# Ledger of designs, part 93: peptides against a protein of PDB entry 1BH9

Target 1, 89 residues: chain A of PDB entry 1BH9
Amino acid sequence: FSEEQLNRYEMYRRSAFPKAAIKRLIQSITGTSVSQNVVIAMSGISKVFVGEVVEEALDVCEKWGEMPPLQPKHMREAVRRLKSKGQIP

## One batch from the design tools (peptide; made by RFdiffusion4, then SolubleMPNN)

Design b2_p24_6_s2 (from b2_p24_6, 13 letters changed)
Fold by OpenDDE base, seed 2:
Structure b2_p24_6_s2 (fold): chain B 89 residues (1-89), chain A 24 residues (1-24)
Amino acid sequence: as target 1 above (89 residues)
Amino acid sequence: SEELEALEQALRMAGELAFEQLRK
């Protein structure tokens, strides 16, 4: 790891979606209450998803010959590429 | 809970693998 990579990893590791926000989002979609375990599971899945998008965005940034920090254009392109790869619907 | 711990472990492993691929 470079120091920069280590810092990003630590920030990612420590990051988390607020349970209340995840719960509200799920319930807005399902129309019913969800258990704590569902919130935990979805929080984890969401974190992995965000991690994958960020990883792709970093790749985009590098391939475009640009330097971090990531910009919205990198994130948008990352999502597009992940869709093209079939990794997200 | 066991499930929370398992998910946290999986997330850490996934993060580590992701950053390994970002190494130059």
Scores: peptide ipSAE 0.027, ipTM 0.457, DockQ to the pose 0.037
Fold by OpenDDE base, seed 3:
Structure b2_p24_6_s2 (fold): chain B 89 residues (1-89), chain A 24 residues (1-24)
Amino acid sequence: as target 1 above (89 residues)
Amino acid sequence: SEELEALEQALRMAGELAFEQLRK
């Protein structure tokens, strides 16, 4: 990996969804309160999911002969492709 | 916990795959 790539990954790794927001979102879905550990676990899973979408979007960008940064159209196409592959519902 | 460690590993793998896409 290049220094630039490593730096970007490190920034991604250090980023996180706001715990309060995740907690509220989960509770709005389950209808009940959730523990801190559940929030942490779901935050991690969500981060992995976002990472996978971004990865697919980068592939889309490349296939379309375009250069980063990613645009909404890349993200939309990425989601569509992941659904087609059965990787997301 | 093992679950959290697995998540960290998954994130690492995802990052590596993303890098591969960027290098193409």
Scores: peptide ipSAE 0.029, ipTM 0.466, DockQ to the pose 0.039
Fold by OpenDDE base, seed 1:
Structure b2_p24_6_s2 (fold): chain B 89 residues (1-89), chain A 24 residues (1-24)
Amino acid sequence: as target 1 above (89 residues)
Amino acid sequence: SEELEALEQALRMAGELAFEQLRK
């Protein structure tokens, strides 16, 4: 792929949610404490999900004839499209 | 960089959407 795509991938690969923040979020949802391994697993799953949404959002942006940076409208449309494709619940 | 900031913003937005779904 293009140099731009590679650059985006590199930035994505290096990005990550702070473990402490993820732990607190999970605990707020489950109502109970979670182990470090659960946080790691959820962090990974979340990153994959975010990556897929961003990829779809970039496609939306392009199809709309617009240029990055991504805006909330691109993200919202991406989620709708992924749901329609059955790729996310 | 500008591109990094854009990615961080996108990740934040996507993360918020993801967790909104998880909380439902």
Scores: peptide ipSAE 0.045, ipTM 0.543, DockQ to the pose 0.617
Fold by OpenDDE base, seed 5:
Structure b2_p24_6_s2 (fold): chain B 89 residues (1-89), chain A 24 residues (1-24)
Amino acid sequence: as target 1 above (89 residues)
Amino acid sequence: SEELEALEQALRMAGELAFEQLRK
């Protein structure tokens, strides 16, 4: 990675989904309130999920002969590929 | 399930938005 890419990675590594946003999203789906521990767990799992998608997206970008930064199309394709590999539901 | 897929889709989109912000 370039220095800029490395910096972006570090920013990503240090980033986290806001608890409130995760809580709202889960509750929107489940239709009921969730505990703090559920939010914490889901926040961690979510970051791992995004990380895996990003990793796959980088591979997609390279295989398509394109250069960073990642675009939504790379992320969408990454998800598709991960699903086909059975790595995500 | 549809619910799980919806969650993952939303998180994926959130990730995309996050990267957009990081590029700025």
Scores: peptide ipSAE 0.033, ipTM 0.515, DockQ to the pose 0.095

Design b2_p24_6_s3 (from b2_p24_6, 12 letters changed)
Fold by OpenDDE base, seed 2:
Structure b2_p24_6_s3 (fold): chain B 89 residues (1-89), chain A 24 residues (1-24)
Amino acid sequence: as target 1 above (89 residues)
Amino acid sequence: SEELEALRQALAMAGQLALELLRQ
């Protein structure tokens, strides 16, 4: 792996959504309070999901012959491709 | 990544279970 690839992974690994924000979002959807464990689980799911979208976007960027940083067009195309693969409803 | 996929599946199952419990 290149230094850049390792750096991106380390930044991803250290990143996290604020628990309070996740809690508020889930509660806005479910209409009821959620436990700390649910917040932790949903935070993890969200992080992995975002990571998968970012990895797909990196692949898109490379396949288009473009250089970092990622742009909104890469993210949009990534989501489209993941939908076609059945990874996103 | 196979490891990432395994983690995703585990977390997805855990999340689904949690949401199901909340619906009860």
Scores: peptide ipSAE 0.038, ipTM 0.526, DockQ to the pose 0.051
Fold by OpenDDE base, seed 1:
Structure b2_p24_6_s3 (fold): chain B 89 residues (1-89), chain A 24 residues (1-24)
Amino acid sequence: as target 1 above (89 residues)
Amino acid sequence: SEELEALRQALAMAGQLALELLRQ
């Protein structure tokens, strides 16, 4: 990996959703309390999802012949492509 | 890279289990 890619991965690795916010969100959806392990797991898949969208958006940006930073249009196109590939619903 | 990928896979699997628990 390039230094830039490594830096992005380091930033991604260090990123996290606030546990309290995730817990409240899950509870608002389910109507019941959830365990710490559920919050951790849901935080994890949310992080993975964001990572996958960002990776796809970077590919979109490159294919469009554009340079970072990513813009909303790249993110929207990334989601569209991931849906088309069946990677997200 | 390999470490990050392993972490991502582990987190995804854990999330799938959590979703299944929430569906019960």
Scores: peptide ipSAE 0.050, ipTM 0.534, DockQ to the pose 0.063
Fold by OpenDDE base, seed 3:
Structure b2_p24_6_s3 (fold): chain B 89 residues (1-89), chain A 24 residues (1-24)
Amino acid sequence: as target 1 above (89 residues)
Amino acid sequence: SEELEALRQALAMAGQLALELLRQ
C-alpha cells in the first residue's frame, strides 16, 4: 500500500470532527504522532460510526412506539443492539 | 442508506491502510 492510496479516500469526507481533537485523541492512545492521512481516515470512520449509532437509535425509538427527538435510552439500546449484531465490540 | 454503505466500505478500506501505517 501507499499513503497516496489513503489520500484518495479524502474525497468521501463531507464533514468531520475537529482534526486537532481527533489527532490528540489518537496520539493519546498510540503514544506516537500520526499523519494527516491517518487523522482523515479515523475521522471518517468515526463519522460513519456515529451515523450508524444514530440510525440504530432511530430504529429503536420507532420500535418502542416513540417519536423523536432521540433520548439517552435510545442511544444506550442502540449500542447494545449493535454489539449483539457484531457491528461493534 | 446506499450512500452510507458506499462511504462505509471506502472508509473501512482506508482504515486498514491507516492501521498498517501505524504499525510501521
Scores: peptide ipSAE 0.047, ipTM 0.523, DockQ to the pose 0.065
Fold by OpenDDE base, seed 4:
Structure b2_p24_6_s3 (fold): chain B 89 residues (1-89), chain A 24 residues (1-24)
Amino acid sequence: as target 1 above (89 residues)
Amino acid sequence: SEELEALRQALAMAGQLALELLRQ
């Protein structure tokens, strides 16, 4: 991977979901309030997931002989491949 | 690249720690 690709990956890695949104999502699933630590942990897991998708998308972009920036088609293909590999349900 | 793999591994480890926190 090029330095430019690494920098783009880092941009996605540094992104974060809003804490309030994560809290609401968890509470909608659990049916009860959750602690701040749970929200922090789930936020981190979400970032890990996004990082894995971005890594796969960068690989897709490279394998297709295309140059950054990543496009929606790369992200969609990445998700498809990760599902095929059993890395995403 | 080695740098990207290092980042991936760091994120994976962070995720594992997050899961452990949830189990407490």
Scores: peptide ipSAE 0.063, ipTM 0.530, DockQ to the pose 0.061

Design b2_p24_6_s4 (from b2_p24_6, 13 letters changed)
Fold by OpenDDE base, seed 1:
Structure b2_p24_6_s4 (fold): chain B 89 residues (1-89), chain A 24 residues (1-24)
Amino acid sequence: as target 1 above (89 residues)
Amino acid sequence: SEELEALKQALKMASELAFEQLRS
């Protein structure tokens, strides 16, 4: 792995979703209030999901002979591939 | 690097476990 790849992972590792926004989003879906622990859990799951998609998108970008930054077409293709592999529902 | 590869594997494992729970 290149230094750039490592740096991208470090940025991902340090990233986080705003708790307040996640809480509001979950509550809008569930129709009821949620605990802080639920927000933390869902934030973690969401981060893992986004990480997988971004990683796949970077792979797509590279395989297409293109360079970052990622474009919507890379993200769409990444999701499609992950679904076909059964890595995401 | 080996470290990044290990972390990617851990991420994969975590994602699989997470989605299994989401599928109820």
Scores: peptide ipSAE 0.037, ipTM 0.497, DockQ to the pose 0.068
Fold by OpenDDE base, seed 5:
Structure b2_p24_6_s4 (fold): chain B 89 residues (1-89), chain A 24 residues (1-24)
Amino acid sequence: as target 1 above (89 residues)
Amino acid sequence: SEELEALKQALKMASELAFEQLRS
């Protein structure tokens, strides 16, 4: 694959959600404190989710005949498509 | 390209498993 694709993967690989932010977000939803393991697990799941959305958005961008960088409209359409496919809730 | 495709497949599988876990 291309250097650009490799770079995207590397950026994805190196990216991570701040634990504190994830913890606060989860706690805002659950209303209770969560363990570090839960934060770690949720962080990983979230990263995979974002990766899938971004991949779909790239497909959208390409199918629309547009060039990167991704725009909000690509992300919105990606989410819509993933929902319609039943890939995400 | 083939490696990227493999990665995409892995991401898809991981995502599906993750969401299944969340829904169960």
Scores: peptide ipSAE 0.042, ipTM 0.503, DockQ to the pose 0.071
Fold by OpenDDE base, seed 4:
Structure b2_p24_6_s4 (fold): chain B 89 residues (1-89), chain A 24 residues (1-24)
Amino acid sequence: as target 1 above (89 residues)
Amino acid sequence: SEELEALKQALKMASELAFEQLRS
């Protein structure tokens, strides 16, 4: 890896979803309002989920002998692999 | 590199733990 790659990876890892957006998204799915604790919990879970997909995509990228930044093909393959592993629905 | 690989593994472990909790 390079320092630049690590920096980009850490910047992504440290990013967070806007609370308002997460709240609206949850409410659009559940059809009812949710507490801030639910928003916080779901925000964290969502970040971890995205991280898992990205981590898998990075593995795909590496296994294909390619380098970041990630491309759609890496993300598609990552999702496929995670589904096959039963890690995500 | 070893550092990047360690970060990926940590993230993977955290993700697996989170989803296990969701499925329980």
Scores: peptide ipSAE 0.077, ipTM 0.546, DockQ to the pose 0.074; fails the geometry check
Fold by OpenDDE base, seed 3:
Structure b2_p24_6_s4 (fold): chain B 89 residues (1-89), chain A 24 residues (1-24)
Amino acid sequence: as target 1 above (89 residues)
Amino acid sequence: SEELEALKQALKMASELAFEQLRS
């Protein structure tokens, strides 16, 4: 990644996902240490992904005629719908 | 709502940009 590309994801890391937590999560999956740049990139992409799931869940909640806050059933249905749309494997 | 639709579009654009950067 270029410095410009990484800068666009820097703001994501500063908000929802703490750097240390993301680093530990990635390392638990890969089994090896990861660089700061990888953490920044993955943090940004993950936040966007989570946002997409949440907005889908809000849509589900609305379509079911229910009001926030979101419940587990909304999140589960959101994931199912995103899979059906091919947006999640 | 219109606010939610705007959010959906923004997230879609951001997601596409992010994945394009990974592929480059």
Scores: peptide ipSAE 0.035, ipTM 0.493, DockQ to the pose 0.062

Design b2_p24_7_s1 (from b2_p24_7, 12 letters changed)
Fold by OpenDDE base, seed 3:
Structure b2_p24_7_s1 (fold): chain B 89 residues (1-89), chain A 24 residues (1-24)
Amino acid sequence: as target 1 above (89 residues)
Amino acid sequence: SMEDLRHMYNLAAAMLGLPELDFS
């Protein structure tokens, strides 16, 4: 991959969802306590999902000849494109 | 939809402690 992709990957790799925050969020939705394994699994899934959306949004931004930071229009278009590609529901 | 996007970001923000995004 390109140097730009590598840089984004490194930043992405260093990012993480705090376990405590995820646990609280899941429990707020389910109404019950969840195991550490569930928190770990959801952390990974969420990170992948967010990463995919952000990556697509950055691509949109670039293709439109614009510069970061990302704006809602980039995120909105990214989601539409990912849906059309069957990457997300 | 914008509503879906807002929900997606809110989920991420809650997990990562990110600031609220202005979708207007």
Scores: peptide ipSAE 0.030, ipTM 0.590, DockQ to the pose 0.084
Fold by OpenDDE base, seed 4:
Structure b2_p24_7_s1 (fold): chain B 89 residues (1-89), chain A 24 residues (1-24)
Amino acid sequence: as target 1 above (89 residues)
Amino acid sequence: SMEDLRHMYNLAAAMLGLPELDFS
């Protein structure tokens, strides 16, 4: 790993979605209350999902011969590629 | 930690019927 990669990883590792926000979001979608364990589970999968999208976007950025910071076009292309791989719906 | 993420995903997978994820 480069220093930059390590720094990004550490920032990612230390980051977390607020439980209250996750709970509100889930409940807005499901229309019903959810347990703490559901919030924890969804927080984890959401973090993994964001990490996968960002990783793909960084790969796109590199393959396009561009330098960070990531731009919306990188994120859009990342999502398209992940969908084509069947990694996300 | 990655261990925590794996545990959280496993819980999510069990609850939501998600496929197994490779964290390696």
Scores: peptide ipSAE 0.032, ipTM 0.561, DockQ to the pose 0.048
Fold by OpenDDE base, seed 1:
Structure b2_p24_7_s1 (fold): chain B 89 residues (1-89), chain A 24 residues (1-24)
Amino acid sequence: as target 1 above (89 residues)
Amino acid sequence: SMEDLRHMYNLAAAMLGLPELDFS
């Protein structure tokens, strides 16, 4: 990893979705209350997913010779690449 | 969809301190 990549990873590693927000989101989708353990599990899964997409988008941005902030085209390309790699469904 | 991308980015921004993105 470059220093920049390492710094992004460290920031990602230390970050987390607020439990209350995740709980509300899940309940809005499922239509029923969820347990604390479900919130913890879904928070972890969501973090991995979002982190992978963002890192791939930053990589796309760099490979295209561009600089942040990210644009919709970077996110769209990132998702396509991750799907082709089998890293996301 | 663009709506899905916006939701993903908004979540990412909250985690990584990325600037808000205008998808419109």
Scores: peptide ipSAE 0.050, ipTM 0.622, DockQ to the pose 0.107
Fold by OpenDDE base, seed 2:
Structure b2_p24_7_s1 (fold): chain B 89 residues (1-89), chain A 24 residues (1-24)
Amino acid sequence: as target 1 above (89 residues)
Amino acid sequence: SMEDLRHMYNLAAAMLGLPELDFS
């Protein structure tokens, strides 16, 4: 793939949600404390999810004949498309 | 790695009843 794609993947791989933030979010939803492993798992899920949304958004941007950076409209459309594909609920 | 992320997701999916993601 292109250098641009490589750069995006590198940045993506280096990114991560803070464990504390994930933990707080989960606990706010569940109403109880969660283990470190649950936090790690959910952090991974979140990263994969964001990655897929961004990838889809980039595809949307390209298909619309537009140039980066991504705009909210691309992200919204990406989510809609992923839902239609059954990738996200 | 992406493999690690997929593994983590699979574990979480089994626990939480999340839909399987398409990584293709």
Scores: peptide ipSAE 0.029, ipTM 0.549, DockQ to the pose 0.050

Design b2_p24_7_s2 (from b2_p24_7, 8 letters changed)
Fold by OpenDDE base, seed 2:
Structure b2_p24_7_s2 (fold): chain B 89 residues (1-89), chain A 24 residues (1-24)
Amino acid sequence: as target 1 above (89 residues)
Amino acid sequence: SVEDLKHEYNLAAELLGLPPLDFE
C-alpha cells in the first residue's frame, strides 16, 4: 500500500454521492418517489460500484503502461472488462 | 428489496474496509 494508494483510498472513503442527486436519478428510472432509506442504500451501492470500476480502470492503466490520472478510455475499458467477467450485467 | 441491497453493500463494504450501512 503506497502512499499514493493510501491517499486515493482515503479520498474515496470520504467521498459520497449527494442524496438529492441519487434520489433524482432513481426517481427518473422508477417514475415514482423513493424513501430516504432507499436513497441511502443506493448511495452506498453506487459508491461501491464506482470503486470497483475505478479499481479496474487503474489496473487497465497500469497494464497499458500508462500513468495516472485516469482517462475516459481507461474507464470505458474497465467497464468492458467487468462486463466480460460478469461483474457488471 | 432494500434489505437485500443493504446486505450486498455490507458484504462489499467489508471487503473495501468501509463501515456497514446504517439506515436512518
Scores: peptide ipSAE 0.050, ipTM 0.587, DockQ to the pose 0.041
Fold by OpenDDE base, seed 4:
Structure b2_p24_7_s2 (fold): chain B 89 residues (1-89), chain A 24 residues (1-24)
Amino acid sequence: as target 1 above (89 residues)
Amino acid sequence: SVEDLKHEYNLAAELLGLPPLDFE
């Protein structure tokens, strides 16, 4: 891994979705209260999901011969590629 | 681990009526 990759990974590790926001989002969908374990699981999966999309977007940016920062077009292409790989629905 | 989170998510998803999730 390059130093830049390590730096990005470190920033990713330190990032997190607020539990309160995740809880509110889930409850807005389900219409009922959810347990702490559900919030923890959803928070973790959400972080992994965002991380995978960003990783793919960075790869797209590089393959297109472009430089950061990431643009919406990179994110859109990342999602498309991940769908084609069956990695996301 | 991601595998543990995936397992927990799928259990939660079942309770919430959400589709299962696959990670590579």
Scores: peptide ipSAE 0.033, ipTM 0.561, DockQ to the pose 0.043
Fold by OpenDDE base, seed 1:
Structure b2_p24_7_s2 (fold): chain B 89 residues (1-89), chain A 24 residues (1-24)
Amino acid sequence: as target 1 above (89 residues)
Amino acid sequence: SVEDLKHEYNLAAELLGLPPLDFE
């Protein structure tokens, strides 16, 4: 990995979704209360998913000869590519 | 696809002790 990739990884590794927000979101979707462990698990799963999308978007940005910050067009293209590769249903 | 995502969620929900979800 490049130094830039390592730096992004460190920032990603230290980031986390707010537990309260995740809990409320899950409860809104499922219609039932959820445990703290469920919130932790779903936070981790969501983090991995978002991380994959962001990393793909950064790759798109670079391949287009552009520099961060990421723009909506990079995110949209990232999702399209991940769907094409079967990484997103 | 949305249908694939639905199935994936339901599998995860089972592991996490959540009820299955039906969404379109």
Scores: peptide ipSAE 0.022, ipTM 0.504, DockQ to the pose 0.034; fails the geometry check
Fold by OpenDDE base, seed 3:
Structure b2_p24_7_s2 (fold): chain B 89 residues (1-89), chain A 24 residues (1-24)
Amino acid sequence: as target 1 above (89 residues)
Amino acid sequence: SVEDLKHEYNLAAELLGLPPLDFE
């Protein structure tokens, strides 16, 4: 990894979803209460997914000759590309 | 696809002791 990649990774690692928000979201979907461990696990899984999308979006932004911050158009294109690659459903 | 996502979630849900997801 390049220094720039490592820096982005560290920033990514420092970000997190609020526990309470994730818990409410999961319970809204499942219709039942969930344990703390489930919230932690789902938070991690969600973060990995979001990280993959953001990484692709940053690549799109760079290839289009643009600079951060990311815009909705970058995110939409990222999702399209990841679906095309079969990396997301 | 949404269907593929549902399938993957259900596998994870089973592992985590969550109920299966019911959406189309």
Scores: peptide ipSAE 0.023, ipTM 0.512, DockQ to the pose 0.033; fails the geometry check

Design b2_p24_7_s3 (from b2_p24_7, 11 letters changed)
Fold by OpenDDE base, seed 4:
Structure b2_p24_7_s3 (fold): chain B 89 residues (1-89), chain A 24 residues (1-24)
Amino acid sequence: as target 1 above (89 residues)
Amino acid sequence: SREDLIHMYNSAAKLLGLPDLDFE
């Protein structure tokens, strides 16, 4: 890893979704209360999901001959590619 | 691990009536 890559990874590793916010979001969708374990599971998989999208977006950015920071066009293309690969729903 | 998180989500998703996730 370059220092920049390592720094990005460390920021990602240290990041986390607030449990209260995730709980509220899930409950707004389901219309019912959810357990703490559900919140933990959803928080974890969401972080993994975001990581995979960002990784793909960085690849898109590089393939287009561009440099970070990522732009909306990179994120849109990343999601499209991941869907086509069947890596995300 | 990533695999553990996916399994945890799928278990929770079943309870919540959400779709399962299949990641490579």
Scores: peptide ipSAE 0.085, ipTM 0.651, DockQ to the pose 0.043
Fold by OpenDDE base, seed 1:
Parts: structure tokens; sequence; C-alpha cells
Structure b2_p24_7_s3 (fold): chain B 89 residues (1-89), chain A 24 residues (1-24)
């Protein structure tokens, strides 16, 4: 991995969704209060999901001969590719 | 670790009445 890739990974690793926001989002969907463990689980899976999409988008950007920052077209293509691979629903 | 997180989600999803995630 390049230094830039390592730096991006470190920033990703240290990032997290705000617990309060996740809790409110889940509760808006379920209509009931949720436990901290539910918030932690949803935060974790959401982080993995976002990470995979961003990783794929960066790959798309590179394959198209373009440079960051990522654009909406990269994100849209990433989602399409991940769906095609069966990595996301 | 990814699988562990998905399992955690699935466990929580059952309690919330949400669909489980499938993965390979």
Amino acid sequence: as target 1 above (89 residues)
Amino acid sequence: SREDLIHMYNSAAKLLGLPDLDFE
C-alpha cells in the first residue's frame, strides 16, 4: 500500500458514526427505543458498508484514469459494481 | 471481523424485526 492509502485507512479506522444519530435513525424506522448494543452493531455494519463503497469508488476513479476527490459518478458506479458482485444487496 | 459485525447486526435485526443480511 502507498502512504496515501495507509493514511486513508487510518482516517477510516478512526472514524465512527455518532451514536446519537444512529440511535435516532433506528428509532425513526422501528418506532421504538433501541439498546446501546443495537446502536453499536448498526454503527459497525454501517462503517463497513461505507468503507467498502468508498474503496470500490476509489478503484473506479483510478480505473477511469481520474484522481480524487471522489465524485458522485464514482460513488454511483461503485454501488452498481458492488451489487453486480453480490457484495451488497 | 466483517462477518462478526454482520452477525451482530443480524442478532440485533431479529430483535427489531428487520431483515437479516446475507453474505458469503
Scores: peptide ipSAE 0.083, ipTM 0.649, DockQ to the pose 0.041
Fold by OpenDDE base, seed 5:
Structure b2_p24_7_s3 (fold): chain B 89 residues (1-89), chain A 24 residues (1-24)
Amino acid sequence: as target 1 above (89 residues)
Amino acid sequence: SREDLIHMYNSAAKLLGLPDLDFE
């Protein structure tokens, strides 16, 4: 674990999706209002999901013989791979 | 656990019909 990896983790750890944004997003999909507890749960789940995508994207970047920062192509490929593995829908 | 949360996401995504991530 390099200092760079630690720094990325710290930034991730400190990050959080705004409750209002999550609430709006969920409601835009479901068409109904959701409780505060649902928002809290989904916020946490979403954070973990983003972490998994970023981790996969970093792996993609390295496997392609490229250097950070991550680019959209890495993120797209990461999502594709995670889907193929059945880790995301 | 981390794995539990991942599974929770998958379940929630299917249930709610969450869109796929799209990075343009």
Scores: peptide ipSAE 0.079, ipTM 0.635, DockQ to the pose 0.058
Fold by OpenDDE base, seed 3:
Structure b2_p24_7_s3 (fold): chain B 89 residues (1-89), chain A 24 residues (1-24)
Amino acid sequence: as target 1 above (89 residues)
Amino acid sequence: SREDLIHMYNSAAKLLGLPDLDFE
């Protein structure tokens, strides 16, 4: 990893999804209650996914010659690029 | 840890037929 990547990761690592909110979200989708382990697993997987999207969005922002904070257009383009690369469905 | 999260993702990805994550 580059120094820039490590720096972004450290900031990213400090963020977290609220456990209760994730539980409610999952339950709203499944229609049933879920265990604590399911919440933990989904929280981790979701965080990795979000991290990848944000990293791509930052790259888009830079390539467009713009400065943070990220805007919706950066996020949309990031998702498009990741799909194009086959990194996300 | 980051490694743990990546392993969790990769395990889930395999089950869903999604690509694995690569890391240094």
Scores: peptide ipSAE 0.042, ipTM 0.577, DockQ to the pose 0.048

